# Peptides against a protein of PDB entry 3QIS, part 35

Target 1, 334 residues: chain A of PDB entry 3QIS
Amino acid sequence: PSLELSRREFVFENVKFRQLQKEKFQISNNGQVPCHFSFIPKLNDSQYCKPWLRAEPFEGYLEPNETVDISLDVYVSKDSVTILNSGEDKIEDILVLHLDRGKDYFLTISGNYLPSCFGTSLEALCRMKRPIREVPVTKLIDLEEDSFLEKEKSLLQMVPLDEGASERPLQVPKEIWLLVDHLFKYACHQEDLFQTPGMQEELQQIIDCLDTSIPETIPGSNHSVAEALLIFLEALPEPVICYELYQRCLDSAYDPRICRQVISQLPRCHRNVFRYLMAFLRELLKFSEYNSVNANMIATLFTSLLLRPPPNLMARQTPSDRQRAIQFLLGFLL

## One batch from the design tools (peptide; aimed at target 1 L170 N272)

Design b2_p16_7_s1 (made by RFdiffusion4, then SolubleMPNN; from b2_p16_7, 6 letters changed)
Fold by OpenDDE base, seed 3:
Structure b2_p16_7_s1 (fold): chain B 334 residues (1-334), chain A 16 residues (1-16)
Amino acid sequence: as target 1 above (334 residues)
Amino acid sequence: DEYLKKMMEAMKKEIY
């Protein structure tokens, strides 16, 4: 069996968070026998491609002289955004198109990724006074490494933040401040806030706006700005409540004094973001007659974002754990 | 919320 491929090299320029790109090529059975094709893992890989890439179809049959279109889809989700922002991963891959009882065909994937404030740590963003697209990629790596070390020091209560020669970090990320400031000014009376989805085009504009500028106003509807806040919180590599404190939050869920003590142990930026968000959400709840927002809805929604279980506990989440997590947040909303 | 207002005013001076 043999295949003819219309193209073997693919370049994905300016790949962005949550922006789908597609490149297509054709494969043709130029042989005299039916053939089965599949994308297969390389020798050391568990998957045929990186998490941000897919082929569709990834397998199939071709009769003699049959042609099929294959789509190569590049999509950076919350699961790939952090490693691409840091440059740990890149828009580069090699796909192996295997022909049963035939040869392998290699496809080269290349391109560039444009960093996002989405999927960047709270610590790094607090050190970033300019839009992320203005920051050299090399400096982003340094900011993430430094931010990790400062998080560990803060959790261990060992070293006071050297108030010394480095620029004082922001109290909260400017991106969170911009989103919350907008919602506080314009969305307190918005009916079905956090219940109505945003527009995908507006979400992309908001992401691009936050990545490239410090706007006076965020573009898009209140629903899109609200959803952008949810997406931001979901995309965080470390939740607003750090994984290390997850179990302590559950254990303290019915003791408001212990809950406050647990939050006091968060890294400064995480603690500030948590307090800022809770203060904002309590303000929204005052307008419940207008926005249809209630404490149980907000607690349920934000619990999955702010108080995520550590990866090792994801498979073991009980309904009781979820209820405790919700109760923990309710103690800050009421 | 006084904390919310204070945070908003403080951050506004830091980012603009």
Scores: peptide ipSAE 0.607, ipTM 0.967, DockQ to the pose 0.929
OpenDDE base, seeds 1, 2, 4, 5: peptide ipSAE 0.601, 0.602, 0.596, 0.602; ipTM 0.967, 0.967, 0.966, 0.967

Design b2_p16_7_s2 (made by RFdiffusion4, then SolubleMPNN; from b2_p16_7, 7 letters changed)
Fold by OpenDDE base, seed 3:
Structure b2_p16_7_s2 (fold): chain B 334 residues (1-334), chain A 16 residues (1-16)
Amino acid sequence: as target 1 above (334 residues)
Amino acid sequence: DPLLEKMMKEMKEEIY
């Protein structure tokens, strides 16, 4: 069996978070026998491609003289955004198109990723006074390293030494501030806020706006701005409530005094973001007559975003743990 | 919320 491929090199320029890109090619059976094709893992790989890449179809049969179109889809989700932002991973892969009892055909995937504030740590974003697209990649790495060290110092209750002329960190990420400021000004009376989905085109415009500028106003509907806040919180590499405090939050869920003590132990940026979000959500609840937002809905929605189980406990809560997590958050909303 | 208003004001002065 043999195949003819219309293309073997693919370049995905300016790959962005949540922006689907597609490249297509054709494979043709120029042989005299039916053939089965499949994308196969390389040696030592578990998957035929990186998590941000997909082939469709990834396998199939071709009769003699048959041609099929294959789509290569690049999509950076929350699961790949952090490692691409840090440069730990890149838009590079090699696909192996295997022909049963035939040859292997190699496809080269290349391109560039544009960093996003989505999937960047709260600590790094608090040190980032400019849009992320203005920050050199080398400086992003340094900001992540410094952020890790500051988080560790904060957890150890070590007084930050007045080390030199490092710019004072922001109280909260400017991106969170921009989203919340917009929602507070324009969305408090928005019917079905956080219940109606945003528009995908508007979400992309909001992400691009936050990555490239410091706008006076965020573009898009209130629903799209609200969903962008949810996406931002979901994409955080570490939730607003650090994994180290997860179990303590569950254990304290019915003691409001202990809950506040647990929050006081968060790193400064995480603690500020938590308090800022809780203050905002309490303001939204005052307008429940207009926006149809209630404490149970908000607690249920935001608990999954703010208080995630550590990876070692499996990325899912038991019904009991989920109820405790909701109860913990309710103590800050009421 | 006095905390919200304070943070919103202080951050506005720091960002713009």
Scores: peptide ipSAE 0.501, ipTM 0.952, DockQ to the pose 0.905
OpenDDE base, seeds 1, 2, 4, 5: peptide ipSAE 0.494, 0.497, 0.498, 0.499; ipTM 0.952, 0.951, 0.952, 0.952

Design b2_p16_7_s3 (made by RFdiffusion4, then SolubleMPNN; from b2_p16_7, 7 letters changed)
Fold by OpenDDE base, seed 3:
Structure b2_p16_7_s3 (fold): chain B 334 residues (1-334), chain A 16 residues (1-16)
Amino acid sequence: as target 1 above (334 residues)
Amino acid sequence: DPYLQKMREEMKEEIY
């Protein structure tokens, strides 16, 4: 069997977090026999493509003289955003289109990724006084490396290295401050806040706004700004409560004194973000008569974002662990 | 919240 491909080289320019891009090509069976095609893993790969890429369809049958359209979909989720922001991964791949009893056809995927403050560490963002799109990629790598080292020192209670000529880090990321300050100013009376979804176009405008500017006001509805905060917290490579403290949070869930001690052991930026979020959420709860927001709803929602199980636990919680995690957070909301 | 108000003021001066 043999196939003709309309195109074999694909370029995805200006790939961004949560923006779907699509490129299409045709495959045609110019043979005299039916054929089965599939995308197959390269040698030593577990998948036929990187996590941010998909082919649709990824397999199928073609009768003689049949043609099918294949879509190559590029989508950067929370699962790929961090490695793309750091430059550890790139918008480059090779797809192998296999024809049963036939040839392999190679497709070249290339392009560029535009970094996002979404999926960047809290430590790196606290060192980033300018929008991420103004920061050279080389400096982003250095900021992530320095941030990892600062986190490790903070967890080990090591004396901070002499604050050399490095600019003092922000107390919290400007991006999370902007989101929360907007919600505090404009959303405290918003009915169904954190319960009503935002608009996808507004979410993209908010992400692009935070990546490219320091706005006086965030664009979009209060629901879109609220969802953008949830997306930001979900996309963090390390949750606001570091994985190393996860079990201690569960173990302390019914002792408010121990809970506060556990939070005091967080890295400075994580601890500041946690305190800032809790202070905001307690303020939001004072307006429950207007916004229909209650402590149990907020605790349930934010626990999954702030207090995630470590990767070594397969990101799974027992019902008991989830209830302890909620109870831990409730002790800061009430 | 006094901490929320402090963070609103201090961060505003640091980023603008």
Scores: peptide ipSAE 0.724, ipTM 0.981, DockQ to the pose 0.925
OpenDDE base, seeds 1, 2, 4, 5: peptide ipSAE 0.724, 0.719, 0.715, 0.720; ipTM 0.981, 0.980, 0.980, 0.980

Design b2_p16_7_s4 (made by RFdiffusion4, then SolubleMPNN; from b2_p16_7, 7 letters changed)
Fold by OpenDDE base, seed 2:
Structure b2_p16_7_s4 (fold): chain B 334 residues (1-334), chain A 16 residues (1-16)
Amino acid sequence: as target 1 above (334 residues)
Amino acid sequence: DPYLKRMMEEMRKEIY
């Protein structure tokens, strides 16, 4: 069996968080026999491609002289955004198109990723006074490393925050402040807030706006701005309530005094974001007659975002654990 | 919330 490929090199320029890009090519059976094709893993890989890449179709049959279009789809989800922001991963891959009882055909994937404030740590974002796209990649790496070390120092209670760091960090990320300031000003009376989905185009505009500018007003509907806040919280590498405190939050869920003590042990930026969000959500609940938002809905929605189980416990989360997590947040909303 | 208002006003001065 033999294939002819219309191209073997693919370049994905300016890849962004949640923005699908597609490149197409054709494969043709120029042999005399039917053939089966498939994308196969390289010798040391479990998957035929990186998590942000896929082929469609990834396998199939071709009769003699048959041609099929293959789409290479690049999509950066919450699962790949953090490692791409840090430069740990890159928009580079090699695909192996295997022909059964035939040859391997190599496809080269290349491109560039544009960093996002989505998927960046709260600690790093508190040190970013400018939009992330204005920050040199080298400085992003340094800010992430410094942010990790600062988180560890704060958790260990060992060293007073060395006030000697040349720039005082923000109390909360500017991106969180911008989203919440907008929602507080314009969305308190919005019917079905956090219940109606945003528009995908508006979500992309909001992400691009937060990555590239410090706007006076966020573009898009109140629903899109509300969903952008949810997406931001979901994409955080470390949730607003750090994984180390997850079990203690569940254990304290019915004691409001212990709940407040647990939150007081969060790193400064995480604690500030938590308090800021809870204060905003309590103000939003005052407008329940207009926005149809209630404490149970908000607690249920934000629990999965703010109080995520550690990766090792995700598969073991019980309905009881989920209810305790909801009850923990309810104690800050009521 | 007096805390929310203060946070919004303080952060506005730091960002703009």
Scores: peptide ipSAE 0.670, ipTM 0.976, DockQ to the pose 0.900
OpenDDE base, seeds 1, 3, 4, 5: peptide ipSAE 0.661, 0.669, 0.665, 0.666; ipTM 0.975, 0.976, 0.976, 0.976

Design b2_p16_8 (made by RFdiffusion4)
Pose (drawn by RFdiffusion4):
Structure b2_p16_8 (pose): chain A 293 residues (1-134, 168-310, 319-334), chain P 16 residues (1-16)
Amino acid sequence: PSLELSRREFVFENVKFRQLQKEKFQISNNGQVPCHFSFIPKLNDSQYCKPWLRAEPFEGYLEPNETVDISLDVYVSKDSVTILNSGEDKIEDILVLHLDRGKDYFLTISGNYLPSCFGTSLEALCRMKRPIRERPLQVPKEIWLLVDHLFKYACHQEDLFQTPGMQEELQQIIDCLDTSIPETIPGSNHSVAEALLIFLEALPEPVICYELYQRCLDSAYDPRICRQVISQLPRCHRNVFRYLMAFLRELLKFSEYNSVNANMIATLFTSLLLRPPPSDRQRAIQFLLGFLL
Amino acid sequence: SEWEEELNEHFEELTS
């Protein structure tokens, strides 16, 4: 049971939020007998690697002496963007490739991460006047820029918030917001709209803070009480919520053109603005509908 | 700044 590896060290340079990288290497069974390989957790872990990293494939069978290409894939999604933004985690790791009844092969993962305004808290973004990778703001300039673009160009946009944008443009928009305060956000209306949804989804703290979440559901049927729960939010969260509710009510005026109706808004934005740490789903859409109408 | 003034105006007008 022996393996030959084309390389054991891998570098993921300039890793960005939602941008896929792949570092590939070849495994060859140079032994005399067949072998089984698999990636294993390091002593006392649950997984063999961190969430932003994946091996493809992560296990397999090799006759003497067939070869197999292994793809080490890095993808920083909403689960890891904040800890990498913060520096609580780094683009580093060790993969232990394990031969069943045999040697262990240690693969070193290194590289660097570029922080994004996406996955960054509303509070910190309101405190930052300049782009992250160039008195606080009422709302983060990034969300204002996305909403400003949609307000200017997308009020009559067919199927707004119902058609997915382009992956390439989403990344261009994110990098644009990370590095600049542009005159115009690049990309189609559908891309800008989706980037807004991704922005809300990637927030480490939702627009409606987690501890107020349950109170929102309980209060879902009294508009006076719902508004008061909103008053308990920190200034920046209260402002973003009000700002978005006003924006969505503005879009409802052009529903005959943009197909944006209360039904779609409620089911789309409720889960983004109001996240927990069933029929609560119903009190939640009721909570949000109370503001839209 | 210019862009901050625009942001504040836009926020106040939209939420008014």

Design b2_p16_8_s1 (made by RFdiffusion4, then SolubleMPNN; from b2_p16_8, 7 letters changed)
Fold by OpenDDE base, seed 3:
Structure b2_p16_8_s1 (fold): chain B 334 residues (1-334), chain A 16 residues (1-16)
Amino acid sequence: as target 1 above (334 residues)
Amino acid sequence: SADEEKLQEFFDSLTS
């Protein structure tokens, strides 16, 4: 069997978080026999492609002289955004298109990624006084490394070494402040806030706005701004409540005094973000007659974002653990 | 409110 491919090189320019890009090519059976094609893993790979790439279809049959269109879909989710923001991973891959009893055809994927404040650590964002797209990529790596070290020092209650005359970190990321301040000013009376989905186009505009500017006003509906806050919190590489404190939050869920003590042990930026979000959510609850927001709904929604189980415990989370996590957060909303 | 003061404290920290 043999195939003819219309293209073997694909370039994905300006790849962004949550923005789907597609490149198409044709494969034609120029042989005399039916063939089965499939994308196969390379040596030592578990998957035929990186997590941000997909082929559609990834397998199929072609009769003699049959042609099929294959779509190469690039989509950066929360699962790939952090490693792309740091430059640890890149928009580069090699796909192996295999023919049963035939040859392998190699496809080269290349491109560039545009960093996002989504999927960047709270520590790094507190050090970014400018939009992330104004920060040199080389400096993003340094900021993530420094942020990890400062997180560890803060958790260990180590005295910060005299960071030389470096500008003091922000108390909270500007991106969180922009989202929350907008919602506080304009969305407190919004019916079904956090219950109605935003528009995907508006979400992309909000992400691009936060990545490229410090706006006076966030574009889009209150629902899109609210969902952008949820997406931001979901995309954090480390949750607002750090994984190291997850079990202690569950264990303390019914003791409000211990809950406050656990939060006091968070890294400074995480603790500030948590306290800021709780203050905002308590303000929203005062307007429950207008926005239909209640403490149980908010606690249920935000618990999954703020108090995520560590990856090693994710598969073992019990309904009791989830209820304790909700109860922990309720103690800050009531 | 105490929550408004906290929100303002965070605002002031970003504008300083």
Scores: peptide ipSAE 0.035, ipTM 0.747, DockQ to the pose 0.175
OpenDDE base, seeds 1, 2, 4, 5: peptide ipSAE 0.031, 0.030, 0.035, 0.030; ipTM 0.719, 0.710, 0.741, 0.714

Design b2_p16_8_s2 (made by RFdiffusion4, then SolubleMPNN; from b2_p16_8, 7 letters changed)
Fold by OpenDDE base, seed 1:
Structure b2_p16_8_s2 (fold): chain B 334 residues (1-334), chain A 16 residues (1-16)
Amino acid sequence: as target 1 above (334 residues)
Amino acid sequence: SKDEERLEKFFNELTS
C-alpha cells in the first residue's frame, strides 16, 4: 500500500488560548490496493498528538485512487494553556500517519504560542503590572518559579514576608479587577447574568484585550464579560481556593466561623481574589430583581470554579462533597 | 502607577 500526501509540514502562527486554527491536507491512495490509515502514537507517547492538536479524521479507509481531506486542528483549551504559557510545552509536534501493512508518514507541526493571562497563576499575575504580551517569556518563567516559591513560603510561614525592596505585588490580578469592575459598573442590572452565554467572537476579543492591554472598558456584551470571568477562573492552574484547603472547606461547610478561618489561610493573592469575588457576588445579589441571579445559582456555578477538587480526588467527588462545597460558598454570599 | 492606584482603590472599596 502507498499514500501520497499533499503536505507534510504545518505551521501554526500566533496560536492563542481558545482560538481554533485549522490546516488541511490531502492523502491519496496512489496504490493498487485498499489502504487503512491511522495516526499512531510514537513509541513513548500515549496519544498520537499533543492535547492541543487533533487530526480529523484520525483514521480511515481509502480505495485505490481515493482521496480524503484531513484537518489538523490546533486548539488551546484550559488543559493546555498553562503549560504553553510557561513554555513547558510548545507548538511543536510530529504526527505519525501509519498505513496498515505499509510505511509511516511523518508530519511536522510547528508554530508559536502567544501567552495568555488565562491559565496563568494568580501569584504570577499579581506580579504582572503590564499585560502578559508585554512580558518577556524568560520573565514569565521566572515569575512562575518565584510565585511557586512564595506560595510555599506563605503557606509555611505565617510571618509576613519581609516587604523588601521588591516591587509590591498587586492585591489582585489586574485582569480580574478589569473583569469585575466592568461587571460591577455595567452588568448588575443585566438580566440573566451568568446564565446567558457570551458570544465566542466577543470572548476572543476580551481575552486578546486582557492579554495585550489595560483597557478603560472591556469590549463585548455583559454576558461575554461575565463568561470571560468564568473562563478565567476555570483556566487558573490552581483554583482561587488552593487544592491544599479543599478538604478543609468541605469539612467546615456548615460552620461559617471555620470557613472564614480556612479562607484566612489562603496565600495573600488567592485570599484577596476570593474576598474580592465574594464582595462582587454579594453586590450582584442585591440586584436579583433585575438580573435574576440568586445565591444558590451563583454558589453552584462558582463552586465548581473556585473550589475544585485536587486532581487525585476528581474521580471520587461524591454528590455530598459537591453539596458541602456549595454550602461553603453560600456562607460567603449570604 | 495610575493603574495600580486605581486597582488598590477599587480593591479597598469592595473589601471594606
Scores: peptide ipSAE 0.046, ipTM 0.789, DockQ to the pose 0.876
OpenDDE base, seeds 2, 3, 4, 5: peptide ipSAE 0.043, 0.036, 0.038, 0.042; ipTM 0.763, 0.730, 0.740, 0.764

Design b2_p16_8_s3 (made by RFdiffusion4, then SolubleMPNN; from b2_p16_8, 5 letters changed)
Fold by OpenDDE base, seed 5:
Structure b2_p16_8_s3 (fold): chain B 334 residues (1-334), chain A 16 residues (1-16)
Amino acid sequence: as target 1 above (334 residues)
Amino acid sequence: SEDEERLEEFFEKLTS
């Protein structure tokens, strides 16, 4: 069997979080026999491509002189954003298009990624006084490493963060402040807040705005700004309640005094963000006659974002564990 | 910075 490929090199410029890019090419059976094609893993890889890449179709049959279009789709989700922000991964891959009883064809994928405040740690964002796109990638790596080391020191040594002569971290990320301040000012009376989805175009504008500027006003509807806050919290590499405290939150869920003690043990930035979000959500609940928001809806929605099970326990979460997690958060909303 | 002062003031107002 033999194939002709219209193109073998693909460049994806300025790849961004949640922005789909597509490149197409044709494969043609220029042989005299039917052929089966498939994308196959390289040596030691489990998948034929990186998590941010997809081929459609990834396999198929071609009769002699038949042609098929293949789409290469690049999409950075919450599952790939953190490793691309840190530069641990890059927009580079090699695809192997295999012919059954034939040869391999190599496709080269290249491009560049633009860092996002989405998928960046709370610790790193508290050190970023400027938009992430103004921060050199080398300095982003240093800020993430320093943030990890300071968090680990705070947890292990119970030493207060040395408020030494370095630039004082923000109490909360400016991106969270911008989102919450907007919602507090403009969305408290918004009917169906957190129940109506935002517009995808407005969500992309909000993400680009937060990555590139410190706006006076966030663009888009209140629904889009509310959904952007949910996406931000979901994309965090570590949830607002650190994975280390997950089990203690479940164990304390029916004791409001122990719940407050558990929260007091969070790293400073995580604790500040948690208190800030709970203060906002309690204020929003005062306007329930206007916004149709209730404590059970908010607790159910935000629990999955703020109190995620550790990756090793995700497959083992019981309905009882989920109910305890909701009850834990309800103790801060009521 | 002016943005940092606004951030601290708003945080104090909501958490007080």
Scores: peptide ipSAE 0.033, ipTM 0.730, DockQ to the pose 0.888
OpenDDE base, seeds 1, 2, 3, 4: peptide ipSAE 0.032, 0.033, 0.033, 0.032; ipTM 0.716, 0.730, 0.726, 0.706

Design b2_p16_8_s4 (made by RFdiffusion4, then SolubleMPNN; from b2_p16_8, 8 letters changed)
Fold by OpenDDE base, seed 4:
Structure b2_p16_8_s4 (fold): chain B 334 residues (1-334), chain A 16 residues (1-16)
Amino acid sequence: as target 1 above (334 residues)
Amino acid sequence: SEDEKRMAEFFEKLTA
């Protein structure tokens, strides 16, 4: 069996978080026998491609002289954004198109990724006084490493944040401030806030805006700005409530005093973001007659974002754990 | 409102 491929080299320029890119090519059975094709893992890989890439179809059957279009889809989700932001991974891959009882065909994937404030740590973002696209990639790596070290120091209460000559970190990321300040100013009376989805085009504009500028006004509808906040919180590599405190939050869920003590143990930036969000959400709840937002809805929505189970426990979440997590957050909204 | 003022003061404190 043999295949003819219309193209074997693919370049994905300016790949962005949550922006789908597609490249298509054709494969043709130029042989005299039917053939089965599949994308196969390389040696030592579990998957035929990196998490941000897919082929559609990834397998199929071709009769003699049959042709099929294959789409190569590049999509950076929350699962890949952090490693791409840090430069740990890149828009590079090799796909192996295997022909049953035939040869392998290699496809080269290349391109570039544009870093996003989405999927960047709160600690790193608090050190970024400028848009992430203005920060050299080399500094992003250093900022993530430094942010990790500072988080560890903060948790250990060992070193007061040296008020030394290094520019003081922001109390909260400017991106969170921009989103929340916009929602506070313009969305408190917005009917069905956090219940109506945003527009995908507007979400993309908001992400690009936050990555490239410090706007006076965020573009898009209040619904899109609200969803952008949810996406931002979901994309955090470390959730607003650090994974290490997850179980303690559940254990304290019915004791408001202990809940506040647990929050006080968060790293400074995480604690500030948590308090900032809770203050905003309590204010939003005062307008419930206008925005149809209630404490149970907000607690349910934000709990999954703010109080995410550690990856090792994610598969073990019980309905009781979810209810405790919601109850924990309710104690800050009421 | 007093609430707007309190929120603004809180935001200023967190962004200062």
Scores: peptide ipSAE 0.058, ipTM 0.764, DockQ to the pose 0.145
OpenDDE base, seeds 1, 2, 3, 5: peptide ipSAE 0.038, 0.047, 0.039, 0.031; ipTM 0.731, 0.796, 0.738, 0.711

## One batch from the design tools (peptide; aimed at target 1 L170 V172 F184)

Design b2_p17_1 (made by RFdiffusion4)
Pose (drawn by RFdiffusion4):
Structure b2_p17_1 (pose): chain A 293 residues (1-134, 168-310, 319-334), chain P 17 residues (1-17)
Amino acid sequence: PSLELSRREFVFENVKFRQLQKEKFQISNNGQVPCHFSFIPKLNDSQYCKPWLRAEPFEGYLEPNETVDISLDVYVSKDSVTILNSGEDKIEDILVLHLDRGKDYFLTISGNYLPSCFGTSLEALCRMKRPIRERPLQVPKEIWLLVDHLFKYACHQEDLFQTPGMQEELQQIIDCLDTSIPETIPGSNHSVAEALLIFLEALPEPVICYELYQRCLDSAYDPRICRQVISQLPRCHRNVFRYLMAFLRELLKFSEYNSVNANMIATLFTSLLLRPPPSDRQRAIQFLLGFLL
Amino acid sequence: DDFLLEFNEMMHKEVRE
């Protein structure tokens, strides 16, 4: 049971939020007998690697002496973007490739991460007047820029918030917001609209803070009480919520053109603005509908 | 939406000026 590896060290340079990287290597069974390989957790872990990293494939069977290509894939999604933004985690790791009844092969993962305004808290973004990788703002300039673009160009946009944008443009928009305060956000209206949804989803703290979440559901049927729960939010969260509710009410005026109706808004934005740490789903859409109408 | 217009005007000054 022996393996030959084309390489054991891998570098993921300039890793970005939601931008896929692949570092590939070849495994060859140079032994005399067939072998089983698999990636295993390091002593006392649950997984063999961190969430932003994946092996493809992560296990397999090799006769002497067939070869197999292994793809080490890095993808920083909403689950890891905040800890990598913060430096609580780094683009580094060790993969232990394990031969069943045999040697362990140690693969070193290194590289660097570029922080994004996406996955950054509303509070910190309101405190930063310049792009992240170039008195506080009422709302983060990034969300204002996305909403400003949609307000200017997308009020009459067919199927706004119902058609997915382009992956390439989403990344361009995110990099644009990380590095600049542009005159125009690049990309189609559908891409800018989706980038807004991704921005809200990627927030480490939702627009409606987690501890106020349950109170919102309980209060869902009393508009005077719902507004008061909103008053308990920190200034920046309260402002973003009010700003978005006003923006969505503005879009509802052009529903005959942009097909944006209360039904779609409620089911789309409720889960983004109001996230927990069933029929609560119903009190939640009721909560949000109370503001839209 | 009057609120939205006022809010966008205020943010324009904060971001651009």

